Peptides against a protein of PDB entry 3NZW. Designs and how they scored, part 154

Target 1, 212 residues: chain A of PDB entry 3NZW
Amino acid sequence: TTTLAFRFQGGIIVAVDSRATAGNWVASQTVKKVIEINPFLLGTMAGGAADCQFWETWLGSQCRLHELREKERISVAAASKILSNLVYQYKGAGLSMGTMICGYTRKEGPTIYYVDSDGTRLKGDIFCVGSGQTFAYGVLDSNYKWDLSVEDALYLGKRSILAAAHRDAYSGGSVNLYHVTEDGWIYHGNHDVGELFWKVKEEEGSFNNVIG
Target 2, 222 residues: chain B of PDB entry 3NZW
Amino acid sequence: QFNPYGDNGGTILGIAGEDFAVLAGDTRNITDYSINSRYEPKVFDCGDNIVMSANGFAADGDALVKRFKNSVKWYHFDHNDKKLSINSAARNIQHLLYGKRFFPYYVHTIIAGLDEDGKGAVYSFDPVGSYEREQCRAGGAAASLIMPFLDNQVNFKNQYEPGTNGKVKKPLKYLSVEEVIKLVRDSFTSATERHIQVGDGLEILIVTKDGVRKEFYELKRD

## One batch from the design tools (peptide; made by RFdiffusion4, then SolubleMPNN)

Design b2_p21_3_s4 (from b2_p21_3, 9 letters changed)
Fold by OpenDDE base, seed 4:
Structure b2_p21_3_s4 (fold): chain B 212 residues (1-212), chain C 222 residues (1-222), chain A 21 residues (1-21)
Amino acid sequence: as target 1 above (212 residues)
Amino acid sequence: as target 2 above (222 residues)
Amino acid sequence: QLPVAPSTLPWSLGTTDVRFL
């Protein structure tokens, strides 16, 4: 898996691959690694598919309950804390989760929290999570600027996942791309890595290690 | 160390069509190198136009299917005989599986039916309850032999329009029930040739708006 | 993938039946 999220002047970009594996077996190329918790809040998935899918869905229920009780959308801080508290209770039980909770509230603005199964909870502007995270960071860190346009930011997110998909055997399939703004998240499509690779190679003159 | 799990072999296969879905399984049940039964059905009609198979350790599979059938029953009691939708069934099965996250059911689960729009639906599960809706999925012993074939023949992977120099993919289209049954039969006959845990018989459950139909075909009894 | 969590499933030839992301 490779997931990433970063803040920039235009909000948050979230980009993820779609491969699931079971050892050397490619279990799926079409996994949805982003849960749409509500129109303003996203969760990303890395690690055990069942652990992430089950508990982030559960998180969605908790967030909805908060909204019903408090008559206000849950904060990104509170949502991430609920998940963090949950996994901390299971510490040592063998959960495998690397998650990012990304969203917008009027109180917080665009916000990203990293939460993992070790109980770590971090607020930050840039995270890459998964087996391909270092490959994604290589591209993302080299090109990241706060002042990126929305178009450039979307491309950078997509391009970083593509780099990871190329080098990480456990990442691939497609890139799912999101832009989070004050008006909520916007889905920017599913981009097949096979097609995207050749397109990017041609347009950029990149990936010259591959003869085509 | 005592291993609480067994492996009863077999293979299952689900394919979704436009207005139907198919879930098929061989009828061989084995332990190690011994055939326990040449006809032990592992694909079940669970009611509400949902078919289910949990392949791997048969004791766990039977337990899971029984629990799900009971869940359907209670759903009717609690919700005025409302039909359980396939997506709700999938969520319920996730909870059944994940409820044993730390002592899992040792099975690969596939369900098939129609979604609320009347379109064919196949859901696949891992032992701990991750699930995904897909057009096709093979599970069990020969899944690794069949799944790549399904990628090619159902989802048309690596197929291109002639004369386009590989630039235009073969367009996706739904397969007819007859075409799907042919693919299922070819898959299982091929798997039987190369895998000792697959054979004897093939039972196919076809789900349509009119209900569940069953077909049976002989496989090699070697 | 994150580091593989311990599995309660039988170990078979270094493969896992559990899906990882």
Scores: peptide ipSAE 0.459, ipTM 0.829, DockQ to the pose 0.070; fails the geometry check
Fold by OpenDDE base, seed 5:
Structure b2_p21_3_s4 (fold): chain B 212 residues (1-212), chain C 222 residues (1-222), chain A 21 residues (1-21)
Amino acid sequence: as target 1 above (212 residues)
Amino acid sequence: as target 2 above (222 residues)
Amino acid sequence: QLPVAPSTLPWSLGTTDVRFL
């Protein structure tokens, strides 16, 4: 898996691959690694597929309950804390989760929290999570600027996942891309890595280690 | 060193069509190298046009299927005989599986049915309850032999339009029930030839808007 | 995928049985 999220002047970009594995077996190329909790809140998945799917879905329910009780959308801080508290209770039980909770509230603005099964909860502007995270960071860090245009930011997110998909055997399939703004998240499509790779190679003149 | 699980072998396969879905399984039940039964059905009609199979350790599979059937029953009691949708069934099965996250059911689960739009649906699960809706999935002993074939023949992977220099992929299209049945039969006959835990019989459950139909075919008995 | 944490799962359940992202 490779997931990433970053804040910039235009909000938040979230990009993820879609491969699942069972050892060296490619279990799926079409996994949804982003949960759409509500129109303003996303969760990303890395680690155990069941652990992530189950608990992030549960988180969604908790967020909905918050909205019903408080008549206000849950904050990104509170949502991430709920998940963090939950996984911390299971510490040592063998959960495997690397998640990012990304969203917008009027109070917080665009916000990203990293939460993992070790109980770590971090607020930040840039995170890459998964077996391909270092590959994604290599591209993302080298090109990231706060002042990126929305178009450039979307491309950078997509391009970073592509780099990871290229180098990480456990990442691939497609890139799912999201842009989060004050108006909520916008899905920017599913991009097959096979097609995307050749397109990017041609347009950028990149990936010169591969004969095109 | 303690292994509470058995492995009863077998293979299952689900394929979704446009307005139907198929879930098939061989009828061989084994332990190690010994055939326990040549006809032990492992694909079940669970009501509400949902068919289910949990392949691997048969004791766990049977337990899971029984629990799900019971869940369907209670769903009707609690919701005025409302039909359980396939997506809701999938979610319920996730909870059944994940409820034993720390002592899992040792099974690969597939369900098939129709979604709320009347389109064929197949959901596959790992032992701890991760799930995904897919057009096709093989599970069990010969899954690794069958799944690549399904990638090619159902999802048309690595197929291109002739004369396009590999630039245009073969377009995705739904298969007819007859085509799907052919693929299922070819899959299982091939798997039977190469895997000792697969054989004896093939039972296919076909789900349509009119209900569940069963078909049976003989497989090699060696 | 993230590194597999030590599991309380029976030894018979390996990474080949469970899906990882």
Scores: peptide ipSAE 0.461, ipTM 0.832, DockQ to the pose 0.066; fails the geometry check
Fold by OpenDDE base, seed 1:
Structure b2_p21_3_s4 (fold): chain B 212 residues (1-212), chain C 222 residues (1-222), chain A 21 residues (1-21)
Amino acid sequence: as target 1 above (212 residues)
Amino acid sequence: as target 2 above (222 residues)
Amino acid sequence: QLPVAPSTLPWSLGTTDVRFL
């Protein structure tokens, strides 16, 4: 898996691959690694598929309950804390989760929290999570700036996942791309890595390690 | 080390069509290399036009299917005989599986039916309850033999339009029920030849708007 | 895939049996 999220002047970009594996077996090429918790809040998935799907769905329920009780959307801080507290209760039980909770609230603005099954909870502007995270960072860090246009930011997210899909055997399939703004998240499509790779290679003149 | 699980072998396969879905399984039940039964059905009609199979350790599979059937029953009681949708069934099964996250059902689960728009639907699960809707999925002993074939023949992976220099992919299209049945039969026939835990019989459950139909075919009994 | 943490899962359930992202 390779997931990433970063803040920039235009909000948040979230980009993820879609491969699932079971050892050396490619279990799926079409997994949805982003959970749409509410129109303003996303969760990303890396690690155990069941652990992520189950608990992030559970998180969605908790977030909805918060809204019902408090008559206000849950903060990204609170949502991420709920998940963090939950996984910490299972510390040592063998959960495998590397998640990012990304969203917008009026009080916080665009916000990203990293939460993993070790109990780590971090707020930050840039995270890459998964087996391909270092590959994604290589591209993302090299090209990131706060003042990216929305178009450039979307491309950078997509391009970073593509780089990871190219180098990480456990990442691939397609890139699912999101832009989070004050109006909520916007889905920016599913981009097949096979098609995207050749397009990017041609347009950029990149990936020269591949002949073709 | 103590192993609480058995492995009863077998293979299952689901394919979704446009207005139908198919879930098939062989009828061989084994322990190691010993055939326990040549006809032990493992694909079940669970009601509400949902068919289910949980392949792997048969005791766990049977338990899971029974629990799900019971869940369907109670869903009707609690919700005025509302039909359980296939997506809701999938979520329910996730909870059944994940409820035993720390002592899992040792099974690969596939369900098939129609979604709320009448389109064929196949959902596949890992032992701990991750799930995904797909057009096709193989599970069980010979899944690794069949799944690549399905990628090629259902989803037309690595197929291109002639004369396009590999630039235009073969377009996706729905397969007819006849085409799907042929693919299922070819898959299991092939798997039987290459895997000792697959064989004897093939039972196919076809889900349409009119209900569940069963077909049976003999497989090699070696 | 993320590194597999110590687990209470039965030994028979390996990384080849469950899906990882």
Scores: peptide ipSAE 0.458, ipTM 0.830, DockQ to the pose 0.067; fails the geometry check
Fold by OpenDDE base, seed 3:
Structure b2_p21_3_s4 (fold): chain B 212 residues (1-212), chain C 222 residues (1-222), chain A 21 residues (1-21)
Amino acid sequence: as target 1 above (212 residues)
Amino acid sequence: as target 2 above (222 residues)
Amino acid sequence: QLPVAPSTLPWSLGTTDVRFL
C-alpha cells in the first residue's frame, strides 16, 4: 500500500493506490483504501485490510453519533482521537493499521492526523503511509510547496503514488485521488497505473529506467 | 501445539452478470489426503436472494453460514420482513467474521446476489472480514489457478483489440448466463485436473430476479 | 511515522491468509 495526504493553500490532497496482497498473492487491484466518513472527512487505509475497513467504518459510526448528539460535525482532532484511543486499547492484540484522518471543519480548517496501531497520533501537513511510503515521499518532498495550485497539487499526489506503485511490489492497481476543501471532499477519479505510467512517462520524459 | 483448524479443501467461484450472479463450488470434502465426502454442498441459499459459501475449514464455514442465516431470520423479525440487501448482508458478514478477529473463522467467504438496482453482485471476504464487491472471485484451494483465468475471461485483462498494436483494450461487457456457466465449468474442470482437493461434483447456484436456481455437474472423481 | 507492512496477526493466521493493504 501507498497512501498520502498533504495540506496546501488549496486544502488537502489525498491519494492512494488500490492493491491488496496476501503474502506474494495479489488479492485485489481494485480495493478502496479511502473511506468517506462524511462529506468533509476521509480516512485512509494501510495495513490489515479487515482492521482498517472495520475500525474506520466503526469510526464513521462514532462520528455520526457525535453529529446526532452534538448537532455539530465532529472535529478532525476528535475523530482521529476516537480512532487512536480505540487502537491503543487493542495495543498488543495484533491490529495492523496505518491511517490518516483527513478533513475540514470550520474550527480547524483543513486538517490531517496520522493514526497507527502502535498508538501514535500525529497532526501534520504531509504524510505518506504504507510499504511504498518512502517512494512517495521521494517525489512528494521534491516537489511540494504550500503554494501549489489545485491542479499541480492533484497531479503531485497522483504522481507520488505512481512512483510508489512503480517501485513497491505491494502497491499498484490504480490511483484514487481526492481533494478536500471547505465544501467537502471531491473525488478526482480512478487512474489505472498501467495506463497512467505510460502517459506520465511520455508527457514528463520520466521513468527512463523503463524502455518504452 | 494446539491447532483447532482443519482444512477441508474445495474451491468456490463467484461471477456477477448484468442481471444475475452465480456462486459455484465443488462438492468434495477432504481431510489431508482422505476424501470425507464426494457430495458435501458448500454453497447455500440463505434467503432474500442471497447465496453464500465459506470455503476452507468446513466446521467454521458451516458455523458462519448458520450464523448468517440466523442473522437473516432476525433481520426479518426486527424489520418487518424487510428484504436484506446484498450490501447489508456483506456488512453483516464482516461483523460476523471480525467478531472473531482474534480466533478467526478459517474460511474464504463469497456471497452472490443482486444489488438494489437489480445488477449482479459478488462480495468476497478474507477470514477476518475485509470485503470487496467484485465482478468475479475464486476462493479456496484452487483459487490461485482459477483467479487469473477469471481476470482474463471475465474482466478481459491483457486483451486488446486486434490490429491496434495493443493500444485499444478489449471493451468490458457483461457475459450471458450461458457464457458464465461455461466459464465456471471450464474453471472447475481445469482446477480438478491440477488440484487433488477439488473434484467429484460442481454445484452452481444462479441468482436472478426470479430467485435461486441450482445446477449440478459431475467432476472427476479421482 | 512507521512503515506499514504485514505485521502481527492472530496466532491462527498467516500473512498469506488475510488481505493487507
Scores: peptide ipSAE 0.463, ipTM 0.830, DockQ to the pose 0.058; fails the geometry check

Design b2_p21_4_s1 (from b2_p21_4, 9 letters changed)
Fold by OpenDDE base, seed 4:
Structure b2_p21_4_s1 (fold): chain B 212 residues (1-212), chain C 222 residues (1-222), chain A 21 residues (1-21)
Amino acid sequence: as target 1 above (212 residues)
Amino acid sequence: as target 2 above (222 residues)
Amino acid sequence: MEKEIEELLRQAAEARQPWRL
């Protein structure tokens, strides 16, 4: 898996691959690694598929309950804390989760929290999570600027996942791309890695280690 | 060393059509190299137009299916005989599987039915309850032999329009029930030739708006 | 027991192993 999220002047970009594996077996190329918790809040999945899917779905329910009780959307901080508290209770039990909780509230603005099954909870501007994270960071860190246009930011997110998909055997399938703003998240499509690779190679003159 | 799990072999296959879904399984039950039964059905009608199979360790599979059937029963009691939707069934099965997260059911689970729009639906589960809706899925012993075939023949992977120099993919389309049955039969006959844990018989459950029908075909009894 | 089960699952057929993301 490779997931990433970063803050920039235009909000948050979230980009993820879609491959699931079972050892050397490609279990799926079409897994949804982003949970749409509500129109303003996203969760990303890395690690055990069931652990992430089960508990992030549970988180969604908790967030909805908060909204019903408090008559206000849950903060990104609070949502991430709920998940963090939950996984901490299971610490040592063998859960495997690397998650990012990304969203927008008026109080917080665009916000990203990293939460993992080790009990780590971090607020930050840039995270790459998964087996391909270092490959994604290589591209993302080299090109990241706060002042990126929305178009450039979307491309950078997509391009970083593509780099990881190219080098990480456990990442691939497609890129699912999101832009989070004050008005909520916007889905920017599913981009097949096979098609995207050749397109990017041609347009950039990159990936010269691969002969077409 | 004690192993709490067995492996009874077999293979299952689900394919969703436009207004139908198919879930098929061979009827061979095996332990190691010994055939226990040549006719042990592993695909079940669970009611509410939902068919289910949990392939792998048969004891776990049977237990899971029984629990799900019981869940359907209680759902009817609690909700005035409301039909359980396939998506709700999938969520329920996730909870059944994940409830044993630390001692999993040793199975690959597939369910098939119709979604609320009347479209064919196939859901597949890992042993601990992650699930995905897909157009097709093979599970069990010969899944690695069949799944690539399904990628090619159901999802038209690596197929291109002639004369386009590989630039235009073959368009996705739904298959007819007859086409699906042919693919299922070809899949299992081929798998039987290459895998010792697959054979004897093929049972196909077809779900339509009119209910579940069953077809049976002989496989090699090697 | 959990570690043992995980090992058993890793040894199982690929299609029946827990999915990893």
Scores: peptide ipSAE 0.375, ipTM 0.799, DockQ to the pose 0.342; fails the geometry check
Fold by OpenDDE base, seed 5:
Structure b2_p21_4_s1 (fold): chain B 212 residues (1-212), chain C 222 residues (1-222), chain A 21 residues (1-21)
Amino acid sequence: as target 1 above (212 residues)
Amino acid sequence: as target 2 above (222 residues)
Amino acid sequence: MEKEIEELLRQAAEARQPWRL
């Protein structure tokens, strides 16, 4: 898996691959590694598929309960804390989760929290999470700046996942791309890695180690 | 070393059509190299037009299916005989599987039915309850032999339009029930030839708006 | 715990192992 999220002047970009594996077996190329908790809040998935899917779905339910009780959307801080508290209760039990909670509230603005099954909870501007995270960071860090246009930021997110999909055997399938703004998240499509690779290679003149 | 799990072999396969879904399984039950039964059905009609199979360790599979069937009954009691939707069934099965997260059911689970729009639906589960809706899925002993074939013949992977120099993919289209049944039969006959844990018989459950139909075909009995 | 589960399932068909993202 490779997931990433970063803040920039235009909000948050979230990009993820779609491969799942079971040992050497490619279990799926079409897994949804982003949960849409509400129109303003996303969760990403890395690690155990069941652990992430189950508990992030549970988190969605907790967030909805908060909204019903408090008549207000849950904060990104509170949502991430709920998940963090849960996984901390299971510390040592063998949960495997690397998640980013990304969203917007009027109070917080665009916000990203990293939460993992070790009990780590971090607020930050840039995270790459998964077996391909280092490959994604290589591209993302080299091209990131706060003042990216929305178009450039979307491309950078997509391009970073593509780099990881190319080098990490456990990442691939497609890139799912999101842009989070004050008006909520916008889905920017599913981009098949096979097609995307050749397109990017042609347009950038990159990946010159691969003969077309 | 103590192993709490057995492996009873077998293979299952689900394919979703436009207005139908198919879930098929062989009827061989085996332990190691010994055939326990040549006819032990592993695909079940669970009611509400939902068919289910949990392939791997048969004791775990049977337990899971029984629990789900009971869940369907309770759903009817609690919701005035409301039909359980296939997506709700998938969520329920996730909870059944994940409830044993730290001592999993040793099975690959597939369900098939129709979604709320009347479209064919197949859901597959890992042993601990992650699930995905797909057009097709093979599970069990010969899944590695069948799944690539399904990728090619159902999802048209690596197929391109003639004369496009590989630039235009073959368009996706729904398969007829006859085409799907043919693919299922070809899959299992081929798997039987190459895997000792697959054979004897093939049972196919076809789900349509009119209900569940069963078909049976003989497989090689070696 | 996860490693223990993986070890128990190691001898099984790869398609029946827990999925990893």
Scores: peptide ipSAE 0.370, ipTM 0.782, DockQ to the pose 0.352; fails the geometry check
Fold by OpenDDE base, seed 1:
Parts: structure tokens; C-alpha cells; sequence
Structure b2_p21_4_s1 (fold): chain B 212 residues (1-212), chain C 222 residues (1-222), chain A 21 residues (1-21)
């Protein structure tokens, strides 16, 4: 898996691959590694598929309950804290989760929290999470600027996942891309890695280690 | 070394069509190299136009299917005989599986039915309850033999339009029930030839708006 | 002994591997 999220002047970019594995077996190439918690809040998945899917779905329910009770959308800080508290209760039980909770609230603005099954909860501007994270960081860190245009930011997110899919055997399938703004998240499509690779290679003149 | 799980072999396969879905399984039950039964059905009509199979350790599979059938019954009691939707069934099965997260059911689970729009639906589960809706899925002993075949024949992977120099993919389209049944039969016939844990008989449950139909075909018995 | 049994159960369960992301 490779997931990433970063803040920039235009909000938040979230990009993820779609491969699931069981050992050396490619279990799926089409897994949804982003949960749409509400129109302003996203969760990403890395680690155990069932652990992430089950508990982030549960988180969605808790966020909805908060909205119903408090008549206000839950903050990104509070949503991430709920998940963090939950996984901490299961610490040592064998849960495997590397998640990012990304959202936009009027109070907080664009916000990203990293939450993992070790009990770590971090607020930050840039995170890459998964077996391919180092490959994604290589591209993302080299090209990241706060002042990126929305178009450039979307491309950078997509391009970073592509780099990871190319080098990490556990990442691949497709890139799912999101842009989060004050008005909510916008889905920017599913991009097959096979097609995207050749397109990017042609347009950039990159990936010269592969002969076309 | 202590092993709480058995393995009874077998293979299951689900394919969703436009307005139908199929779930098929062989009828061989085996332990190691010994055939326990040549006709032990492992695909079940669970009511509400939902068919289910949990393949792997048969004791766990039977227990899971029984629990789900019971869940359907209680759903009717609690909701005035409301039909359980396939997506709700999938969520329920996730909870059944994940409820044993730390001592899992040793099975690959597939359900098939129609979604709320009347379109064919197949959901597959890992042993601990992650699930995905897909057009096709193979599970069990010969899944590694069949799944690549389904990728090619259902999802048209690595197929291109003639004369396009590999630049235009073959378009996705739904298969007819006849085409799907043929693919299922070919899949299991091929798997039977190459895997000792697959054979004897093939049972196919076909879900349409009119209900569940069952078809049976002989497989090789060697 | 409980920890040993839990480890054995875990190993057995992982033979039919859950999906990893």
C-alpha cells in the first residue's frame, strides 16, 4: 500500500493506490483505501484490510452520531482522537492500521492527522503511509511547495503514488485521487497504473529505466 | 504442531451479470488426500434472494452460513419481514467474521444476489471480514488457477481491440447467463484437471428477479 | 501456556492470510 496526504494553499490532496495482497498473492487490484466519512472528512487505509475497513466504518458512525447530538460536524481533531483512543484500547491485540484522517472544518481549516495501531497520533502537513511510503516521499518531498496550484498539487499526488506503484511490489492497481476544500472533498477519478505509467513516461520523459 | 483448523478443499466462484448473479461450487469434500464425499453441497440459498458459500474448513463454513441464515431470520422478525438487501447482508457478514477477529473462521466467503437496482452483485470476504463488491471472484483451493482466467474472460484484462496496436482496450460489457454458465463450467473443468481437491460435481446457483435456480453438472471423479 | 496457544492460533489463522493493504 501507498497512501499520501498533504496540505497546500488550495486545501488538501489525498492519493492512494488500490492493491491488496495476501503474501505473494495479489488479492485485489481495486480496493477502496479511502473512506468518505462525511462530505468534509476522509479516512485512508493501510495495514490490515479488515481492521481498517471495520474500524474506519465504525468511526464514520461515531462521527454521524456526533453530528446528530451536537448539531455540528465533528472536528478533524476529535474524529482522529476517537479512532486513536479506540486503537489504543486494542494495543497489543494485533491490530494493524496506518491511517490518515483528513478534513476541512471552519474552525480548524484544512487538517491532517496520522493515526496508527501503535497509538501514535500526529498532526502534520505531509504524510505518506504504507509499504511504498518512502518511494512516494522521494517524489513528493522533491516537488512539494505550499504555493502549488490545485492542478499541480493533484498531479503531484498522483505522480507520487505512481512512483511508489512502480517500485513497491505491494502497491499498484490504480490511483484514487481526492481534493479537499472548504466546500468538501472532490473525487478526481480512478487512474489505472498501467495506463498512467506510459502516459507519464511519454509526457515527462521519465522512467527511463523502462524501455517502451 | 497444534492446528485448530482443518482444510476440506473445494473451490467456489461468483460472477455478477447485468440482472443476475451466479455462485458456483464443486461438491468434493476432502481431507488431505482422502475424499470424504463426492457430493457435499457448499453453496446455499439463504433466503431473500441471497446465496452464500464459505469455503475452506467446512466446520467453520457451515457455522458461518448457519449464523448468517439465523441473522436473516432475526432481521425479518425485527423489521416486519423486510427483505435483507445484499449490501446489508455483506455488512452483517463482516460483523460475523470480525467478531472472531482473533480466532477467525478459516474460510473464504462469497455471497451473490441482486442489488437494490436489480443488478447482479457479488461480495467477497477475507477470513476476518474485509469485503469488496466485485464482478467476479474465485475462492478456495483452485482460486489461484481460476481467478486469472476470470480476469481475462470477465474483466477482459490484457485484451485489446484488433488493429489498434494494443492501444485500445477491449470494452467492458456484461455477459449473458449462458456465457457465464459456460465460463463457470470451463473454469471448474480446468481446475479439476489440475487440482486434486476439486472435482466430482459442480453446483451452480443462479439468482434472478424470479428467484434462485440450481443447476448441477458432473465433474471428473478421479 | 495461554500465550503459546494464542501464538499457535495466530500462526494457523495467518496460513489463510487476511488481505493486507
Amino acid sequence: as target 1 above (212 residues)
Amino acid sequence: as target 2 above (222 residues)
Amino acid sequence: MEKEIEELLRQAAEARQPWRL
Scores: peptide ipSAE 0.394, ipTM 0.795, DockQ to the pose 0.290; fails the geometry check
Fold by OpenDDE base, seed 2:
Structure b2_p21_4_s1 (fold): chain B 212 residues (1-212), chain C 222 residues (1-222), chain A 21 residues (1-21)
Amino acid sequence: as target 1 above (212 residues)
Amino acid sequence: as target 2 above (222 residues)
Amino acid sequence: MEKEIEELLRQAAEARQPWRL
């Protein structure tokens, strides 16, 4: 898996691959590694598919309960804290989760929290999570600027996942791309890695380790 | 060394069509190198136009299917005989599987039916309850032999329009029930030739708006 | 003994590979 999220002047970009594996077996190429918790809040998935899917879905329920009780959307801080507290209760039980909770509230603005099954909870501007994270960081860190245009930011997110999909055997399939703004998240499509790779290679003159 | 799990072999396969879905399984049940049964059905009609199979350790599979059937029953009691939707069934099965997260059911689970729009639906589960809706899925012993074939023949992967120099992909298209049944039969006949844990018989459950139909075909018995 | 059993169960559970992201 490779997931990433970063804050920039235009909000948050979230980009993820779609491969699931079972050992050396490619279990799926079409997994949705982003949960749409509400129109303003996303969760990303890395680690155990069931652990992430189950508990982030549960988190969605908790977020909805908060909205019903408090008559306002849950904060990104609170949502991430709920998840963090949960995984902490299971510490040592063998949960495997590397998650990012990304969203917008009026109070917080665009916000990203990293939460993992070790109980780590971090607020930050840039995170890459998964087996391909180092490959994604290589591209992302090299090109990241706060002042990126929305178009450039979307491309950078997509391009970083593509780099990881190219080098990490456990990442691939497609890139799912999101842009989070004050108006909520916008889905920017599913980009097949096979097609995207050749397009990017041609346009950039990159990936010269592969002969066409 | 003690192993709490057995492996009863077999293979299952689900394919979703436009207005139908199929779930198929061989009828061989084995332990190690011994055939326990040549006809032990493992694909079940669970009611509400939902068919289910949990392939792997048969004791766990049977237990899971029974629990799900009971869940369907209780759903009717609690919701005035409301039909359980396939997506709700998938969520329910996730909870059944994840409820044993630390001592999982040793099975690969597939369900098939129609979604709320009447379109064919196949959901597959890992042993601990992650699930995905897909157009097709093979599970069990010969899944590695069948799944690549389905990728090619159902999802048309690695197929291109002639004369396009590999630049235009073959467009996605729903298959007819006859085409799907042919693919299922070809998959299982081929798998039977190459895998000792697959054979004897093939049972196919076809779900349409009119209900569940069953078809049976002989497989090699060697 | 409980820990040993838990480890055995864990190993057995991992034999049917849960999906990893």
Scores: peptide ipSAE 0.400, ipTM 0.805, DockQ to the pose 0.288; fails the geometry check

